# Ledger of designs, part 47: peptides against a protein of PDB entry 3HUF

Target 1, 320 residues: chain A of PDB entry 3HUF
Amino acid sequence: MWIIEAEGDILKGKSRILFPGTYIVGRNVSDDSSHIQVISKSISKRHARFTILTPSEKDYFTGGPCEFEVKDLDTKFGTKVNEKVVGQNGDSYKEKDLKIQLGKCPFTINAYWRSMCIQFDNPEMLSQWASNLNLLGIPTGLRDSDATTHFVMNRQAGSSITVGTMYAFLKKTVIIDDSYLQYLSTVKESVIEDASLMPDALECFKNIIKNNDQFPSSPEDCINSLEGFSCAMLNTSSESHHLLELLGLRISTFMSLGDIDKELISKTDFVVLNNAVYDSEKISFPEGIFCLTIEQLWKIIIERNSRELISKEIERLKYA

## One batch from the design tools (peptide; aimed at target 1 K45)

Design b2_p21_3_s1 (made by RFdiffusion4, then SolubleMPNN; from b2_p21_3, 9 letters changed)
Fold by OpenDDE base, seed 4:
Structure b2_p21_3_s1 (fold): chain B 320 residues (1-320), chain A 21 residues (1-21)
Amino acid sequence: as target 1 above (320 residues)
Amino acid sequence: SREEELKKLEEKEIAEREKEE
């Protein structure tokens, strides 16, 4: 989201979130959803127009800001952004930090991008929330992104957490739920005068982890917990691969169980499968190797003695 | 202070603008 602050109390010492939309900026406007009052007699009654675009798909992957357009409203002294005069037709900016100078006012408006990208684990939830979140200037998507800051957990009562949720947790992404999204949808009016009134996602995250026994106390409890073990990974997502890497596993990737020969079995401690392959191919599992799903692996790794548990299972099947 | 210098600049710019209005 875009946040503005200013020097010299020209914004009354307040920070403000700029959601996607159009704002008239000037001395003689009243603060509302479409106006930004700037308290300086050096500034025109109506000085500039700011237009914040909705996030693009690219912004979700890059963590780039919503496009910020500035137009001078034909003022005597013009408008500058990052020491450059705004053109007659206006200019668009993709920088994360903007110093906006209105006319000859020596105090600048500082606009900065607060990175927030929300990944959804469920396409139905994305479909439900994407429009509202985009209107808050929050990029949204389904795929893993290095720019992802928040992850919406799919709440199915009584189901195991998804691989996406597991990976988000280990990546130290802030896991959020529907309650947080609902709260975000209500903040538009309250944050006009104080950007600090944005809800803290960390409280939501802490509550999710505390109330769900499928999470360890910390990602650090699981990261590199399986260092020294080797696995073969079959028919898994990229997220599954990255998850196993975060566990400290040496990973070999294969397309089918038939690719696992005696040499590979001798060097591999276990095979990781998705649920569909595990259920369909149980009869074709290689002899003398431990095969499990990611969800089964997760149940082991959240235990304090995960290394001992895995070692016992490996030994049991290697000598069976 | 920097802020006091900026205020003095603002006052000058205000005074220039008021002469032109």
Scores: peptide ipSAE 0.187, ipTM 0.828, DockQ to the pose 0.032
OpenDDE base, seeds 1, 2, 3, 5: peptide ipSAE 0.146, 0.175, 0.163, 0.161; ipTM 0.797, 0.820, 0.810, 0.809

Design b2_p21_3_s2 (made by RFdiffusion4, then SolubleMPNN; from b2_p21_3, 11 letters changed)
Fold by OpenDDE base, seed 1:
Structure b2_p21_3_s2 (fold): chain B 320 residues (1-320), chain A 21 residues (1-21)
Amino acid sequence: as target 1 above (320 residues)
Amino acid sequence: SEEEKEKKLEEEEIAKRKKEE
């Protein structure tokens, strides 16, 4: 989201969130969803037009800002952005920091990009929320991205958390739910005058973690907790691979259970399988190797004695 | 500088508004 603040109290000492949309900026406008009042004698009654575009698909992966367009409204002294005069037809900006000077006003409007990028665990939730979130200037998607700041978990009562949720947690992504998205949607109008009224996702996250025994107290409790162990993984998902890497595991990949030879077994402490392969192939597991699902592994790693637990399971199957 | 003069004028105006509030 774009946030604006200004020097010299020309924005009445307030910060404002600019959602995607068009804003007329000037001295003689009233603050609303399409107007920004700036209090200076050096500023025209209607001075500039700001247009913030909705996020692009690329912005989800890069964490780039929504495009910020500035047009001068034929003022006597023009408009500058980052010390450059805005062109007659307007200019577009993708920088995360903009210093906007209106006419001869000695105080600048400072626009800065606050990164918020929401990943969804399932396409149904994305389909439900994407439009509304994009109208808040929040890029959304399904795939893992280094730009993601928040992750929407699906609340099914009594279900195990998904691999996506596990990975989001270990990446220190703020896990949120639909209740937070609803709350975020309701505050849109209230944050026009005060950007500090933006709801804190960390409170929602803390409540999710506190009320769900499937989460450890912190990601740090699990990160590198299995350092020194080696696993083999079926090459199914990038998220599963990245999850195992964050646990500190040495990972070998295979395409089928038939590719697990004696050499791989000799170098591997355990095999990680998806649920479908585990359930279908349970009878055909290679002898002398511990096979488990990611969900079973997660139940081990959230325990304080995870290393001792996994060592015992490895020993049981090597000598069985 | 002209900018310093304008800054001073703007600061004086802000100070007036804060007295009228």
Scores: peptide ipSAE 0.092, ipTM 0.730, DockQ to the pose 0.028
OpenDDE base, seeds 2, 3, 4, 5: peptide ipSAE 0.061, 0.079, 0.084, 0.086; ipTM 0.711, 0.718, 0.733, 0.731

Design b2_p21_3_s3 (made by RFdiffusion4, then SolubleMPNN; from b2_p21_3, 7 letters changed)
Fold by OpenDDE base, seed 5:
Structure b2_p21_3_s3 (fold): chain B 320 residues (1-320), chain A 21 residues (1-21)
Amino acid sequence: as target 1 above (320 residues)
Amino acid sequence: SEEEELKKLEEEEIKEREEEE
């Protein structure tokens, strides 16, 4: 989200969140959802217009800011952004830091981008929330991205966590739920005058972990916990592959269960399958190899003695 | 102080603006 602050008390010593929308900036306006009062005698009554666009799809993958448009309102001394005079028709900016000078005022408005990108595990949840979150200047999506800061976990009581949730946890993304999204949608009015009133996602995350025994205490408890073991997996999802890599596994890929030959078995400690393949083909599993789902693997990984548990299962099936 | 210099610049700018309006 965009946050503005300024020196010389021209913003009354307050920071403000700017959501997507249009703002008239000047000395003789009242602070509201569409106006920013700037307290300096050097500034015009109505000096500039700020327009913040909704996030683009690209912003979700890059963690870049919502586009920030600045227009001077035909003032005598103009407006500058990053020491450059704003053009007559206005200019658009994608820099994460903007130094905005109104007229000859020696004090500048500093706009900075605080990155927040929310990944969803479920397309239905994305469809429900994307519009509202985009109106807060928050990029949203389904696909994995290095720019993602938050991951939405569905509150399904009694369901196992998804592979997406497991991976989001291990990559140190802040896991949030629908309750946080609900709260986030209500704060838009209260944060106009005080950006510090933005809800803390870390508190939501701590509560999720505390109340769900399917999470380890930290990602570090699981990262590289299976170093030295080798697995084979069906070449299906990138998230599953990256999850297994974060566990420290050496991974071989196969296209079908028929590709699991004696050579692959000799080099592999266990085979990871998706639930559909595991359930449908369990009667045709190759002899002498341990096959499990990612969810079954996760149940072992969250245990303190995960390496010992895996070793025992591998040994049991090699000698059976 | 830097703040006092900035205030002085603001006062000068205000004065220039009042002379130009």
Scores: peptide ipSAE 0.059, ipTM 0.722, DockQ to the pose 0.031
OpenDDE base, seeds 1, 2, 3, 4: peptide ipSAE 0.055, 0.034, 0.035, 0.058; ipTM 0.717, 0.683, 0.689, 0.721; seed 4 fails the geometry check

Design b2_p21_3_s4 (made by RFdiffusion4, then SolubleMPNN; from b2_p21_3, 8 letters changed)
Fold by OpenDDE base, seed 1:
Structure b2_p21_3_s4 (fold): chain B 320 residues (1-320), chain A 21 residues (1-21)
Amino acid sequence: as target 1 above (320 residues)
Amino acid sequence: SKEEEEKKLIEEEIEERKKEE
């Protein structure tokens, strides 16, 4: 989201969130969803127009800001952005930091991008929320992105957390739920006057973790917890691979269980399978190797003695 | 300085607006 603040109290000492939309900026406008009042005799009654675009699909992957357009409203002394005069037809900016000077006012409006990018675990939830979140200037998507700041967990009472949720947790993404999204949608009007009123996702996250025994106390409890172990990974997602990497595992990838020869078994501590492969091939697992699902592995790694538990299971199957 | 002059004018205008509200 774009946040503006200003020097010299020209914004009355307040910070404001700029959601996607158009804003008239000037001395003689009233603060509302489409106007930004600035206090200076050096600023025109109607000085500039700011237009914030909705996020693009590319912005979800890059963590780039919503495009910020500035147009001078034919003022005597013009408008500058980052010390450059705004062109007659207006200019568009993708920089994360904008210093906006209105006329001869020595104090500037400082606009900065606060990154918020929300990944969804399922397409149904994305379809439900994407439009509303985009209107808040929040990029949304399903695929993993390095720009992702938040992850929406699907609340199914009594179900195991998904691999996506596990990975989101370990990569220190803030896990949120539908209750947070609902809350986020309601604050749009209240944060016009004070950007500090933006809801903190960390409280929601803490509550999710506290109330769900499928999470460890922190990601650090699991990160590199399996350092020194080696696994073979079969028919798993990219998220599954990254999850196993964050556990500190040495990973070999295979297309089928038939690709696992005796030499590989000798070098591999266990095989990680998806649920479909595990259920279909459980009768034909290679002898002398421990096979488990990611969900089964997760149940082990959340325990304080995860290394001991895995070692015992590996030993049990090598001698069976 | 220009900044000090402008600051004073801004302070005065803020005070005037607070009286009108």
Scores: peptide ipSAE 0.183, ipTM 0.785, DockQ to the pose 0.030
OpenDDE base, seeds 2, 3, 4, 5: peptide ipSAE 0.181, 0.153, 0.169, 0.152; ipTM 0.784, 0.765, 0.777, 0.768

Design b2_p21_4 (made by RFdiffusion4)
Pose (drawn by RFdiffusion4):
Structure b2_p21_4 (pose): chain A 301 residues (1-255, 262-274, 288-320), chain P 21 residues (1-21)
Amino acid sequence: MWIIEAEGDILKGKSRILFPGTYIVGRNVSDDSSHIQVISKSISKRHARFTILTPSEKDYFTGGPCEFEVKDLDTKFGTKVNEKVVGQNGDSYKEKDLKIQLGKCPFTINAYWRSMCIQFDNPEMLSQWASNLNLLGIPTGLRDSDATTHFVMNRQAGSSITVGTMYAFLKKTVIIDDSYLQYLSTVKESVIEDASLMPDALECFKNIIKNNDQFPSSPEDCINSLEGFSCAMLNTSSESHHLLELLGLRISTFMKELISKTDFVVLNGIFCLTIEQLWKIIIERNSRELISKEIERLKYA
Amino acid sequence: EENEKIKEEAEEKEEEALEEN
């Protein structure tokens, strides 16, 4: 999401989260959902228009920002963005850091993008919530992405968690649920400061894993719990390979050395396991000679 | 479609801001 703040007291020492839509920025304008007051001698009463475009699907994968446009409103002293004068018809920016000078004001409005891309585990969930989050400047999607910062698990309806959830937990993604999304549906009309929505997501995550037999205490105890073991799988997607790598496994992808060297086969007279079955063991027992002894029992037998 | 709406709104708000000025 986009945030602005400034040195001096030109924004009254406050920061602000800017959502997709249009803002009028100027000396004689009141701070509301569509105006930003910036007080300085050289800033025109209505000085600049900031337009933030809603996110594209590609931004969920790249981590790129919503397009930020600035238009000078025929002002006495002009508008610059990163030291470039804003021409008529305005300019658009896809960088993550923008220094915006209004008039001759010695203090710049500093706009910066904070990474926030939300992955859903369920297509019906994505369709229900996507437009809401896109209006806040939050890209969403279903497939794996390296720019994902949060993962929405399905309602844990007293049942096993999905591989997408296990993977998000291991790569240290913040896991959230419907209750946090309900909080996000509160905030579009609001004028709130930098980092206002982020800590609640961490609190939601910390609460989810508490007293939960689908999760261990931390991603740290799960990572490299199966070191010294090896495995094999058919046409491993880079995500499943990375998931198994995070468990400390050695992996052989296939399209007498696939059988005796390899301890077990991971799926989607050889011994086979699903990742769902492997997760049950990855939690269960205690030590390295216990939590990886149940897996060593399933191999000999 | 949302971006087109935002463009339309941006044009209206620009006209209002220039009129007020």

Design b2_p21_4_s1 (made by RFdiffusion4, then SolubleMPNN; from b2_p21_4, 7 letters changed)
Fold by OpenDDE base, seed 3:
Structure b2_p21_4_s1 (fold): chain B 320 residues (1-320), chain A 21 residues (1-21)
Amino acid sequence: as target 1 above (320 residues)
Amino acid sequence: SMNEKILEESEKMEKEALEEN
């Protein structure tokens, strides 16, 4: 989200969130959803137009800002952004920090990008929430992204957490739920004058983790917990691969269970499968190798003695 | 699109603001 603040009390000491939309900026406007009052004698009645676009798909992957357009409203002394005069037709900016000078005002409006990118595990939830979140200037998507700051967990009581949720946790993404999204959607009007009213997801996250026994106390309890072990994985998802990497596993990939030969078995402690393959092929598993699902692996990893538990399972099945 | 609507409103608001200056 874009946040503006200003020097010399020209914004009345307020920090304001700018959502996607258009704003007339000037001395003789009243603060509302489309106007920003700036208090200076050096500023025109209506001095500039700010236009903020909705996030792009690229912004979801990069954590880049919503496009910020500035246009001078034919003022005597113009408008500058980052010491450069705004062109007659307006200029668009993708920098995360904008220093906006209105005319000869000695104080600048400082716009900065607070990155927030929400990943969804469920396409239905994405479809439900994407428009509202995009109107807040929040990029949304389904795929993993290095820019992802938040991950939406579906509140299905009694279901195992998904691989996406496991990975989101280990990569230290803030896990949120639908209740947080609801709360986030309601703040749009309240944050016009006070950007600090934007809800912090950290409390929501802490509550989710505390109330769900499928999570360890911290990601650090699991990261590299299986260092020194080797696994083979069916090449099914990037998230599963990244999850296993974060556990400190040496990973070999294969395309089918038929590719599991004696050489692979000799170099591998266990095979990680998805639920569908595990359930369909459990009768045809290669002899002398421990096969488990990611969910079964997760249940071992969240235990304090995970290394001992996995070693015992490997021994049990290698010598059975 | 959402951005098309934002741009349309942007042009409108700009025009109105220039008339009032």
Scores: peptide ipSAE 0.607, ipTM 0.962, DockQ to the pose 0.947
OpenDDE base, seeds 1, 2, 4, 5: peptide ipSAE 0.606, 0.605, 0.604, 0.606; ipTM 0.962, 0.962, 0.962, 0.962

Design b2_p21_4_s2 (made by RFdiffusion4, then SolubleMPNN; from b2_p21_4, 8 letters changed)
Fold by OpenDDE base, seed 3:
Structure b2_p21_4_s2 (fold): chain B 320 residues (1-320), chain A 21 residues (1-21)
Amino acid sequence: as target 1 above (320 residues)
Amino acid sequence: SMNEEIKKESEELEKKALEEN
């Protein structure tokens, strides 16, 4: 989200969130959803237009800001952004920090991008929330991204957490739920004059983790916990691969169970499968190798003695 | 699109603001 603040009390000491939309900025406007009052004798009645676009798909992957357009409203002394005069037709900015100078005002409006990017595990949830979140200037998507700050966990009581949730946890993404999304949707009007009213997701996250026994106490308890072990996996998802990498595993990838030869078995401690393959092929598993699902692996890695547990299972099945 | 709507609103608000200056 874009946040503005200013020097010299020209914004009355307030920080304001700018959502996607248009704002008339000037001395003789009243603060509302489309106007930003700036208190200076050097500023025109209506001095500039700010237009913030909704996030792009690219912004979801890069953590880039919503496009920020500035246009001068034919003022005597113009408008500058980052010490450059705004062109007659306006200019668009993708920098995360903007110093906006209105005319000869000695104080700048400082706009800065607070990165928030929400990944969804469920496409139905994305479809439900994307429009509302995009109108808050929050990029949304399904795929993993290095720019993701938050991950939406679907609260299905009694179900195992998904691979996406496991990976989101290990990569230190803030896991949130529908209750947090509801809260975000309600704050749009309240944060016009106080950017601090934006809800902190960390409290929601802490509560989710504390109340769910499927999570370890911290990602650090699991990261590299299986260092020195080797696994093989089907080329099913990037998230599964990245999850296993974060566990410190050496990973071999194969395309089918038929590709598991004696050489692969000799170099591999266990095979990681998705649930569908595990359930369908359980009868045809190669002899002398331990096969498990990611969910079964997760149940082991969240235990304090994960290395001992996995070693015992490997030994049990290699010599059975 | 949402951005087309924002741009349209932007042009309308700009026009009005220029008339009021």
Scores: peptide ipSAE 0.585, ipTM 0.961, DockQ to the pose 0.951
OpenDDE base, seeds 1, 2, 4, 5: peptide ipSAE 0.584, 0.583, 0.584, 0.584; ipTM 0.961, 0.961, 0.960, 0.961

Design b2_p21_4_s3 (made by RFdiffusion4, then SolubleMPNN; from b2_p21_4, 7 letters changed)
Fold by OpenDDE base, seed 3:
Structure b2_p21_4_s3 (fold): chain B 320 residues (1-320), chain A 21 residues (1-21)
Amino acid sequence: as target 1 above (320 residues)
Amino acid sequence: SLNEKIKKESEELEKEALAEN
């Protein structure tokens, strides 16, 4: 989200979130959803227009800002952004930091981008929430991204957490739920006068982790916990691969169970499968290999003695 | 699109603001 603050009390000592939309900036406007009052004798009644666009798909993958357009409203002394005069037709900015000078005012409006990108575990929830979140200037998507800051867990009571949720946890993404999204959707008007009123997801996350026994106490409890072990996996999911990498596993990939030869078996401690392949092919598993699902692996890795547990299972099934 | 709506609103608010300067 874009946040503005200013020097010399020209914004009355307050910070403000700029959501996607248009703002008239000037001395003789009243603060509301479309106006920003700036207190200076050097500033025109209506000095500039700010226009914030909704996030792009690219912004979801890069954590880049919503496009920030500035136009001078035919003022005597113009408007500058990052020491450059704004062009007559307005200019658009994708920098994360903007120093906006209105006319001869010695104090600048400082705009900075606070990155927030929300990944969804399922397309149905994305479809439900994307428009509202985009109108908050929050990029949304389904795919893994290095820019993702938050992950929406699908709450199905009594279901195992998804691979996406497991990976989101291990990569230290803040896991949130629908209750947090509801809260976010209500704060838009309250943060006009005080940007600090934007809800913090960390409390929601702490509560989710505390109340769900499928999570370890921290990602650090699981990261590299299986260092020194080797696995083979079916090349089906990038998230599954990245999850296994974060566990410290050496990973070999195969395209089918038929590609698992004696050489691969000799170098592999266990085979990781998705649920569909595990359930369909369990009768045809190669002899002398420990095969498990990611969910079964997760149940082992969240235990304090995960290395001992995995070793016992490997021994049990290699000699069976 | 959402951005088309924002741009349209931007043009309207700009015209109003210029008339009041």
Scores: peptide ipSAE 0.578, ipTM 0.959, DockQ to the pose 0.953
OpenDDE base, seeds 1, 2, 4, 5: peptide ipSAE 0.575, 0.576, 0.577, 0.575; ipTM 0.958, 0.958, 0.959, 0.958

Design b2_p21_4_s4 (made by RFdiffusion4, then SolubleMPNN; from b2_p21_4, 9 letters changed)
Fold by OpenDDE base, seed 1:
Structure b2_p21_4_s4 (fold): chain B 320 residues (1-320), chain A 21 residues (1-21)
Amino acid sequence: as target 1 above (320 residues)
Amino acid sequence: SMNKKIEEESKKMEEEALKEN
């Protein structure tokens, strides 16, 4: 989201979130959802227009800012952004930091991009929330992205957490639920005058982790916990691969169970399968190798003695 | 699109603001 602050109390010491939309900026406007009052005798009654666009799909992957357009409203001394005079037709900016000078005002408005990017685990939840979140200037998507800051966990009562949720947790993404999204949608008006009123997702996250025994106490309990072990994986998502990497595993990939030869078995401690292959091919597993699902692996990895548990299962099957 | 609506409102608000200057 875009946040503005200013020097010399020209914004009354307030920080504001600028959501996608249009703002008239000047001395003789009242602060609301479409106006920004700036207190200086050197500023025109209506000095500039700010227009913030909704996030693009590219912004979801890059963590880039919503497009910020500035136009001078035919003022005597113009408007500058990053020491450059704004063009007559307005200019658009994709920089994460903007120093906006209104006319001869000695104090600048500082706009900065605070990254918030929400990944969803399922398309139904994305379809429900994307429009509202995009109107908050929050990029949204389904796929893994290095720009993601938050992950929406779909709560099915009594179900195991998904691979996406497991990976989001280990990646130190803040896991949130529908209750946080609802709360986030209500604060749009309250944060106009004070950006500090933005709800903290960390409280929601702490409550999710505390109330669900499928999570360890911290990502650090699991990260590199299986260092020194080797696995082979079949028919997994990119998230499953990255999850196994975060566990510190050496990973080999294969395309079919028929590709599991004696050489691969000799170099691999266990095989990771998706649920469908595990259930259908359980009778046809190669002899002398431990095969498990990501969900079965997760149940082991959340235990404090995960290395000992994995070692015992490997030994058990090597001598069976 | 959402951006098209923002751009349309942007033009309108600009035109109104210029009249009040």
Scores: peptide ipSAE 0.568, ipTM 0.958, DockQ to the pose 0.956
OpenDDE base, seeds 2, 3, 4, 5: peptide ipSAE 0.567, 0.568, 0.564, 0.567; ipTM 0.958, 0.958, 0.958, 0.958

Design b2_p21_5 (made by RFdiffusion4)
Pose (drawn by RFdiffusion4):
Structure b2_p21_5 (pose): chain A 301 residues (1-255, 262-274, 288-320), chain P 21 residues (1-21)
Amino acid sequence: MWIIEAEGDILKGKSRILFPGTYIVGRNVSDDSSHIQVISKSISKRHARFTILTPSEKDYFTGGPCEFEVKDLDTKFGTKVNEKVVGQNGDSYKEKDLKIQLGKCPFTINAYWRSMCIQFDNPEMLSQWASNLNLLGIPTGLRDSDATTHFVMNRQAGSSITVGTMYAFLKKTVIIDDSYLQYLSTVKESVIEDASLMPDALECFKNIIKNNDQFPSSPEDCINSLEGFSCAMLNTSSESHHLLELLGLRISTFMKELISKTDFVVLNGIFCLTIEQLWKIIIERNSRELISKEIERLKYA
Amino acid sequence: EEEEEEKKEELAEKNDKEADE
């Protein structure tokens, strides 16, 4: 999401989260859902228009920002973005850091993008919530992405968690649920400061894993719990390979050395396991000679 | 060039007046 703040007291010492839409910025304008007051001698009463475009699907995968546009409103002293004068017809910016000077004001409005891309575990969930989050400047998607910062698990309806959830937990993504999304549906009309929505997501995550037999205490205890072991799988996607790597496994991808060297086969007279079955063991027992002893029992037998 | 600067100044003042309303 986009945030602005400034040195001096030109934004009254406050920061602000800017959602997709249009803002009028000037000396004689009141701070509301569509106006930003910036007080300085050289800033025109209505000085600039900031337009933030809604996110594209590609930004969910790249981590790129919503397009930020600035128009100078035929002002006395002009507008510059990153030291470039804003021409008529305005300019658009896809960088993550923007220094915006209004008139001759010695203090710049500093706009910066904070990464926030939300992965859903369920297509019906994505369709229900995507437009809401896109209007806040938050890209969403279903497939794996390296720019994902949060993962929405399905309602844990007294049932096993999905591989998408296990993977998000291991790569240290913040796991959130419906209750946090309901909170996000509160905030479009609001004028709130930098980092206002982020801590609640971490609190939601910390509460989810508490007293939960689908999760251990931390991603740290899960990572490299199967070191010394090896495995094999058919056409391993880079995500499942990375998931198994995070467990400390040695992996051999296939399209007498696939059988005796390899301790077990991970799926989607050889011994086979699903990742869902492997997660049950990855949690269950205690030590390295216990939590990886039940897996060593399933191999000999 | 000077005429363009004066026109720009007049437009700025017009906009300031309209902002007062």

